# Peptides against a protein of PDB entry 7PB4, part 77

Target 1, 105 residues: chain A of PDB entry 7PB4
Amino acid sequence: KMLNIKEYKEKLLSTLGEFLEDHFPLPDRSVKKKKKNIQESSVNLITLHEMLEILINRLFDVPHDPYVKISDSFWPPYVELLLRNGIALRHPEDPTRIRLEAFHQ
Target 2, 218 residues: chain B of PDB entry 7PB4
Amino acid sequence: DALQMAVGYFEKGPIKASQNKDKTLEKHLKTVENVAWKNGLASEEIDILLNIALSGKFGNAVNTRILKCMIPATVISEDSVVKAVSWLCVGKCSGSTKVLFYRWLVAMFDFIDRKEQINLLYGFFFASLQDDALCPYVCHLLYLLTKKENVKPFRVRKLLDLQAKMGMQPHLQALLSLYKFFAPALISVSLPVRKKIYFKNSENLWKTALLAVKQRNR

## One batch from the design tools (peptide)

Design b1_p23_2 (made by RFdiffusion4)
Fold by OpenDDE base, seed 2:
Structure b1_p23_2 (fold): chain B 105 residues (1-105), chain C 218 residues (1-218), chain A 23 residues (1-23)
Amino acid sequence: as target 1 above (105 residues)
Amino acid sequence: as target 2 above (218 residues)
Amino acid sequence: WSSEAEKLLYQKVQELVIVTAES
């Protein structure tokens, strides 16, 4: 059965998720609570999968302004990873915004 | 081909015996200009002409016109950019040519095929922040290049010192905001959440050309 | 991260974007 494009997309998303969990996991929060009052900004870091999903959705939902605002949930190494590999682009005028590369255009 | 003859003229230099040196030069410049703006230049043509523009082989007016025509058809070779930066170190180009080069580099950044070697030049570009004429464009370039590994305590200090000297410039704030993003522990100062426009991209000399390049490469 | 993993990431994301555009 020819996998329809939608089924193929879902397969790609699933395989990407597994790949990202294996190769690009979030740093384990388990590094010991040394007590110093650095307000652990309780901001839950999102996975690279979730980050890419946000970026992909924005690229297609708002193609004229495909930029996503970087939140505190965006782990800086992931942002750097995407930028340095040409997967994402920083907004030329707003360092707090990134877009996915429009590989389809 | 008229373009090949023009590029060859700039590469080989003017033949001594031509009585109409200026007319010949102007003819070849116009040929390059016309092709570059209409179709863009091949990577090889950019490699040759970019080096010529920065080598000091010709006068500042000619170099400026050449640089303004460094519009790619498709891509710019990273090697061409690295060679161009090497000419900046030799110091045979004017200050205005340096400014124009950095403006060009920012404008054409996405058309450069690779960034690995350019990223190694980070320290050189960062040192150029001290030049008041270059600073806005260098900040923009560094904004495009900066990785977490580039955000070092000494560079943070230099940026803060520069901000103390020059005030809260939008381009400097953009770079500092990026530095704070990558290394929040190094920048204790609350940067004002300034609105969206950190770099004056509106005055890009190549705006129309870049749109045309993007349309041809889609 | 390995350079290989980063290359694979690029390829997977590229493919996903292309397929998403067709979808």
Scores: peptide ipSAE 0.640, ipTM 0.462, DockQ to the pose 0.317
Fold by OpenDDE base, seed 1:
Structure b1_p23_2 (fold): chain B 105 residues (1-105), chain C 218 residues (1-218), chain A 23 residues (1-23)
Amino acid sequence: as target 1 above (105 residues)
Amino acid sequence: as target 2 above (218 residues)
Amino acid sequence: WSSEAEKLLYQKVQELVIVTAES
């Protein structure tokens, strides 16, 4: 049973990765060049896949404080995507922290 | 600009003195149609023309033609949609115009800039499920809008009652499946796991235009 | 992004969280 669940989890992760690459890719860096004054914040944006992995890991690794601080590597449209869909929740007292929804509870 | 003159004509209404009112109207309609299908319309032009189409200012034929060419260049303002829904409540538009509006709303959903106020209209859209002509398109719209917080016991009962009345409709099944996904405890009924969600192709009317809009905005 | 893709995202993440809790 456990081996089958682990294999199934890996399959879900792989399938999610492919899905995210196809439907939720990061904006091409090339398009940002034309608007002059936006400081090239040299911050490497993480993929939505990486963001979800961080949130999932935090939910299970630290269940008593499952919140992740929003870093500059978090693309704002992804944060808003997760929040508006109820995939993530903001901390009630600190809007700079988000958690994954505890779908298992 | 010919488009500005056309929009201004619809906004201000026909100047009473023109003997050739119908020819002038047709000229301006063709201008709007041509620009909308070639380039799309600006959000401001859609705001004006969408309100006109639903206000009952013109006849059903004119309103239908205007609504069919509500193709955005980039985005549609949420405020324009909220105003449009307010006109539906006033009831000055025909049943066919209401159907066309819901088809348009589904087709253009991704081009609406914000969804916050539209989400507040969830209850209004849900009440429109009782209209047999609207039901397929409203189910599709609700499928797009539904969040976990919208899934309430009374709405589940209403959907099951509609299913009992109308039979197992693909659009209703799609919405029920989404409801079961958000709130499995509220839906004891075994729903067939459909791999494909089937809504009526409301987009078919604008399919080519929507592809062109998506290509221009990439 | 399509609203349909957003619904599929929710479904996939929910399933993944549930399976992760069982794992």
Scores: peptide ipSAE 0.527, ipTM 0.728, DockQ to the pose 0.348
Fold by OpenDDE base, seed 5:
Structure b1_p23_2 (fold): chain B 105 residues (1-105), chain C 218 residues (1-218), chain A 23 residues (1-23)
Amino acid sequence: as target 1 above (105 residues)
Amino acid sequence: as target 2 above (218 residues)
Amino acid sequence: WSSEAEKLLYQKVQELVIVTAES
């Protein structure tokens, strides 16, 4: 049973990765060029996949404080995507922190 | 410009003195249609024209044509949608216009800038499930809108009652499946695991226009 | 993003979290 669950988890992760690349790709760097004055903070935006991995890991690794601080690497539209869909929740006292929804609870 | 003149005509209404009201109306309507299908309309133009189409200011044929050309250049304001829904409550629009509006709302859903106020209208949309002509489109809309907090026991009962009345309609099954997903404890009935969510009207009247809008906004 | 894709995202993430809890 456990082996099958691990394999199934890996399959889900792989399938999620492909799905995210197809449907939720990062915006091409080319579109950012025309808005001149936003400081190109050289901050590499992480993929939605990476963001979800961070959130999932935090949920299970630190269940008593499952919140992740929103970094500059978090593309704001992805944060909003997760929040509006109920995939993530803001910290009640700190809007700069988000957690993954505890779907298993 | 010609579009501003056309929008202004619809907003202000026909000037009494125009001998050829129908020709003038048709000219302005064609102007709106041409711009909408080629370039899309600005959010402000959609706000004005959508309100007009649902207000009953013009005849059903004109309202239908206006509503069919409510194609955004970029975005649709949520406020425009809320205003439009308010007109549905006043009941001055035809049943066909209501159907067309819900079709439009589903088709344009992703182009609406915000969803917060639209989500507050969830109960209104849900009540419209009882209209057999609206039901397929309302199910699709609710499928797009439904959050976990919307899945309540009374709504589950209403959906099951509707299913008992109408049978296992694909659009209703899609919504029920979503409800079961959010609140499995509320739906004891085994729903068939549908691999594909099927809403009959995936081919909307705006398919080509929506592709063009998506290409312009890339 | 399509609202349909957003619903699928929710489903996939939920499933992944549930499976992760069982693993």
Scores: peptide ipSAE 0.529, ipTM 0.731, DockQ to the pose 0.348
Fold by OpenDDE base, seed 4:
Structure b1_p23_2 (fold): chain B 105 residues (1-105), chain C 218 residues (1-218), chain A 23 residues (1-23)
Amino acid sequence: as target 1 above (105 residues)
Amino acid sequence: as target 2 above (218 residues)
Amino acid sequence: WSSEAEKLLYQKVQELVIVTAES
């Protein structure tokens, strides 16, 4: 039973990764190069997959404080996407912190 | 600008003295159509023209043509959609115009700048499920709008009642599947796991135009 | 992004969270 759940989880993660790459890819860094003056903040943006992994892990690893601080690596449109869809929730007192929705509760 | 003159004509209405009212109207309508399909319309132009199309100021044929060319250059204002829905409540538009509006709303959904106020209209859209002509498009719209908080026991009952009346329609199944996903305890009925939600691609009258808009905004 | 893709994202994440809680 547990092996089947782990295998199923891995399959879901893999399928989610593929889905995110297809539908929610990071903006090509190449497009921002043409507009000269906006400081390309050298910040490596993480994928939506990586962002979700961080949020999921935090939800289960620290259930009493499931909030993750929004870093500069978080692409703002992804944060907005998660919040708008109710996948993530903003901390009521700290707008710089978000948590994953506790769908299991 | 020819477009500004055309929009101004529709906004202000036909000046009484024009002997050739129909030719003037057709000229301005063609101007709007040409710009909308080639370049899209600005949010302000859509606000004005969408309001006109649903207000009953012009005949059904004109309103239908205006609504068919409500193609954004970039975005549609949520306020324009809210105003449009308010006109649906007044009932001065034809049934065919209502159907076209819901088709348009589904087609243009991703180009609407915000969804907060539109989501507040959820109950109004849900009530429109009772209209057999609107039902497929309203189901699609509701599928796009539905959040967990919208899934209520009374709405589940209404959807099940509609399914009992209309049969197992793909659009109803898609919406019910979403409802079951958000609130599994409210839907005891086994729904077929449809991997692909097939809303009939209502031959999106705007498919080509939307592709062009997406290409311009890239 | 398509609103359809956003709904599918919600569904996939929800399923993943539920399965993760059971694992």
Scores: peptide ipSAE 0.535, ipTM 0.716, DockQ to the pose 0.361

Design b1_p23_2_s1 (made by RFdiffusion4, then SolubleMPNN; from b1_p23_2, 12 letters changed)
Fold by OpenDDE base, seed 4:
Structure b1_p23_2_s1 (fold): chain B 105 residues (1-105), chain C 218 residues (1-218), chain A 23 residues (1-23)
Amino acid sequence: as target 1 above (105 residues)
Amino acid sequence: as target 2 above (218 residues)
Amino acid sequence: VSEEDERTLRLMVEELVILEAEL
């Protein structure tokens, strides 16, 4: 049973990765270099996949404080996406922290 | 069932002929209160009673007590919340009932099944920021609801105007910080980085009840 | 992003969390 679950998890992670690349890619840095503020250009944004990994890991590693601090690497539209779909929750007292929804509880 | 009879009483209204209207009302209200605090209410019961509490069918004291016991067993229907907001627009409820409703909405936010329609009411909630009594609770609600699409230049201006009028209130700062997160170009002012945001009445009237609900649903 | 894609994302994440809890 555990082996089957692990294999299925790996398959699901792979499928999720492909799905995220196809439907939720990061905006191409190349196009908007011209007009808008210089500050957005220097921060390495993480993928939605990486963001989800961080959130999932935190949920299980620290279940009593499952919140992750939003860094500058977190693309705001991804944060919004997770929140509006009920995948993530904002910390009630700290807007810079989000958690993954505990779907297993 | 005693609860069904109580809900039915509030839904249908008092039968004209009973000499003991107040005693009957109190009995049914106590029944609802007892069940709500012990077990929570079903989504259907909340739908009925929440609408009654905001419709102006009963007096302010009764409406306040009903609203205080709108504790879910499992979930609250988004439709119930939308209907409740529609009653706020009609203006048949007291100012104190409006405040209590926003407090309730914040407290029960995680128990609402969906947020899509509630988010469409963002503009209505935002307009309520100008009410000094509602402002702290509306800020908290907006803190929970705000999406990037809601962060518009005119709303930024309104928040800054409110800040100029009221000073840098913790609840306004919380909302402005969130706005700056989604749209940093719209907020040129440096906001003090507060690690912890204290919304007024974080000690939720329902704190004990909510803990009990979470324990029952585990 | 389509509403369907957002729903799919949620379902995938929910399933992943459930699976992780079983391990």
Scores: peptide ipSAE 0.662, ipTM 0.618, DockQ to the pose 0.306
Fold by OpenDDE base, seed 2:
Structure b1_p23_2_s1 (fold): chain B 105 residues (1-105), chain C 218 residues (1-218), chain A 23 residues (1-23)
Amino acid sequence: as target 1 above (105 residues)
Amino acid sequence: as target 2 above (218 residues)
Amino acid sequence: VSEEDERTLRLMVEELVILEAEL
């Protein structure tokens, strides 16, 4: 039973990864370097997959404080996406923190 | 059942001929209150009663008591909320009823089945920030609703102007911090890193009931 | 992003969380 669940989880993760790459890709940084000096701080945006992984891990690793601090690597549209779909919840007291919805509870 | 009779009474209104109108009203109100706090109300019952509470059909005291017992058994229909907001525009409810409604809306936000239409009401809620009595609760609601698309330059300006007028209110800072998160280029002002955004616990009125609802829906 | 894709995303994440809890 446990083995089957693990295998299914792995398949689901793989499917999710592919799905996210196809439908929720990061915006191509390819828009032309027009020279204006805005120090686009080279903050590497993480994928939605990576974001979800962080959130899921936090939910299970620290169930009493399942909130993740939003870093500059979190693409705002992804945060918005997760929130509007009820996948994530914003911390009531700290807008810089979000948690995954505890669908298992 | 007793609840259906009570809801029907509020929906149809008092039958003219009852000698003891006040006792009958109180009986039905207590019935609704008891069921709501014990079991929650069905979405249909909330639809009816919420509409009544905001329509001005009854007095402020009755409307307040009805609103306080708008506790879902499972879910609240988004349509019920949209209808309720429409009544706020008509202006037949008291200021205290409006405040209570926003508190209720924040407290029950997670129990609303959909948010698409509520999100379209963003502009209406945002306009209500100008009401000093509503402002704390509206900020909390907007904090829950705000999407990147809602963060417009004119709204940023209005929030900053409001902050200039009212000072650095915790609820306003919470909303501004969220706005800065979505659109950092629009908010050049360094917002103090408040580690804790204290919205007034709008949930306090329903805290026990909400816990019970969450337990029943698990 | 289509509404359908967003719904699918939610369902997949929900299922993943449920599976993780069983593990």
Scores: peptide ipSAE 0.667, ipTM 0.607, DockQ to the pose 0.310
Fold by OpenDDE base, seed 3:
Structure b1_p23_2_s1 (fold): chain B 105 residues (1-105), chain C 218 residues (1-218), chain A 23 residues (1-23)
Amino acid sequence: as target 1 above (105 residues)
Amino acid sequence: as target 2 above (218 residues)
Amino acid sequence: VSEEDERTLRLMVEELVILEAEL
């Protein structure tokens, strides 16, 4: 039973990864060239997959405080996407923190 | 059942010229209140009763009691909320009913099935910030609704103007902090770094009922 | 991004969370 769940999880993660690459790619760095004045925050943006992994891990690793602090590596449109779709929730008292929805509860 | 009869009474009005209209009304109100607080109401029942509470069909006391018992069994339809907001525009409800509605909306926000249509009402809610009685609750609602796309220069100016008028209110600061998070370039003013955001009446009137609903839906 | 893709994303994440809870 556990092996089957793990295998299915791995398959789902793979499918999700492919799905995210196809439909939710990071913006091409190439377009940033023209507008000089936006300080190229040298911060590498993480993929939506990586963001979801962080959120899922936090939900299960620290269930009493499942919130993740939004870093500069979090692409704002991804944060908005997750919030808009009810995948993530904003902390009621700290706008810089989000959690994954506890779909298992 | 007794609940269906009560809802039907509010929807269709009194069928029989009962000599004691007030006793009948009270009986039906108590029925709705009892079921709502014990079990919650179905989405369809909330749709009907919420609309009635804001339509001005009944007096303010009745509307207030109905609105206080708009506790879901499971979910609230976003359509019910949109319809309710449409009644706020007509202005047939009292100021106290409007305040109670916004409190209810904040309290029940997570139980609303969808947010897409509610998000389209952002501009309407933002305009309601000018009402001093509504402002604390509207700020809380906007804090829940605000997306990056909603953060516009004109709204920043309006919030700063409100802050100048009303002082550094915690609910305004909370909303401004969120605006600064989404659009730091639009807010040049140094906001106090608050580690914790506090909204007025964060303890909603429904806290105990909502805990019970969450426990039943687990 | 299509509304359908956003719905699909939610469903996938929901399922992943449920699976993780079973492990």
Scores: peptide ipSAE 0.667, ipTM 0.647, DockQ to the pose 0.308
Fold by OpenDDE base, seed 1:
Structure b1_p23_2_s1 (fold): chain B 105 residues (1-105), chain C 218 residues (1-218), chain A 23 residues (1-23)
Amino acid sequence: as target 1 above (105 residues)
Amino acid sequence: as target 2 above (218 residues)
Amino acid sequence: VSEEDERTLRLMVEELVILEAEL
């Protein structure tokens, strides 16, 4: 049973990764290069896959404080996407923190 | 048309490092302002421009002017508002822009097509009560958003603590009265029965424009 | 992004969380 669950989880993660690459790609960095004077905060944006991984890991690793601080690496449209779909929730007292919805509870 | 060119300019940014960047920016900004105040903007135009105003792509002066002209022709998409709130979390906009955004959100509340996703942001808005500059407008927003399910013991405590710190502010009293309405057992304190709820700046920057929008949509 | 894709994303994440909890 556990082996089957692990295998299924791996398959689902792979499918999710492909799905995210196809439907939720990061905006192409190429357009930002030419305009010199805007402080291009060279912040490396993480993928939605990486963001979800962080949120899932935090939910299970630290269940008593499952919130992740929104960093500059979090692309704002992804944060919006997760919140508006009920995948993530904001911390009730800290607007800079979000958690994954505890679907297993 | 001139509006499409203006919106496209803000979306794509200036194509060439022309010496006349400021003149071009001003021209397009005036175009947007003129259309917005006369006719209102389409939901798609608001989506684009609201995102730009809060993204930090332009300076505070430009962002302020864009935000001031986010007047709908008919409706504002809830998704645009959710996206805007996500930008507030990134912190690329000024404090004055945040205040203006909350004022805008309260003023335009009835023109937002749906409220379900905005209600998911309740905790974020509630946390913003700690900002003295935002507090009056956030109270008004929360007054509009609060459902019975949002009234929790910890939020009641936070509101009472805030009242203890700031005094009996009319906007806090209004929100507490609503909380007591939904959950009377959580609020043992006798609140003065105010027949009229008064929020600060009931005369918003958009009052005249909103009246015009309502008249056009009748 | 389509509303359908967003719903699919939610379902996939929900299932992943449930699976992780069983692990």
Scores: peptide ipSAE 0.669, ipTM 0.405, DockQ to the pose 0.302; fails the geometry check

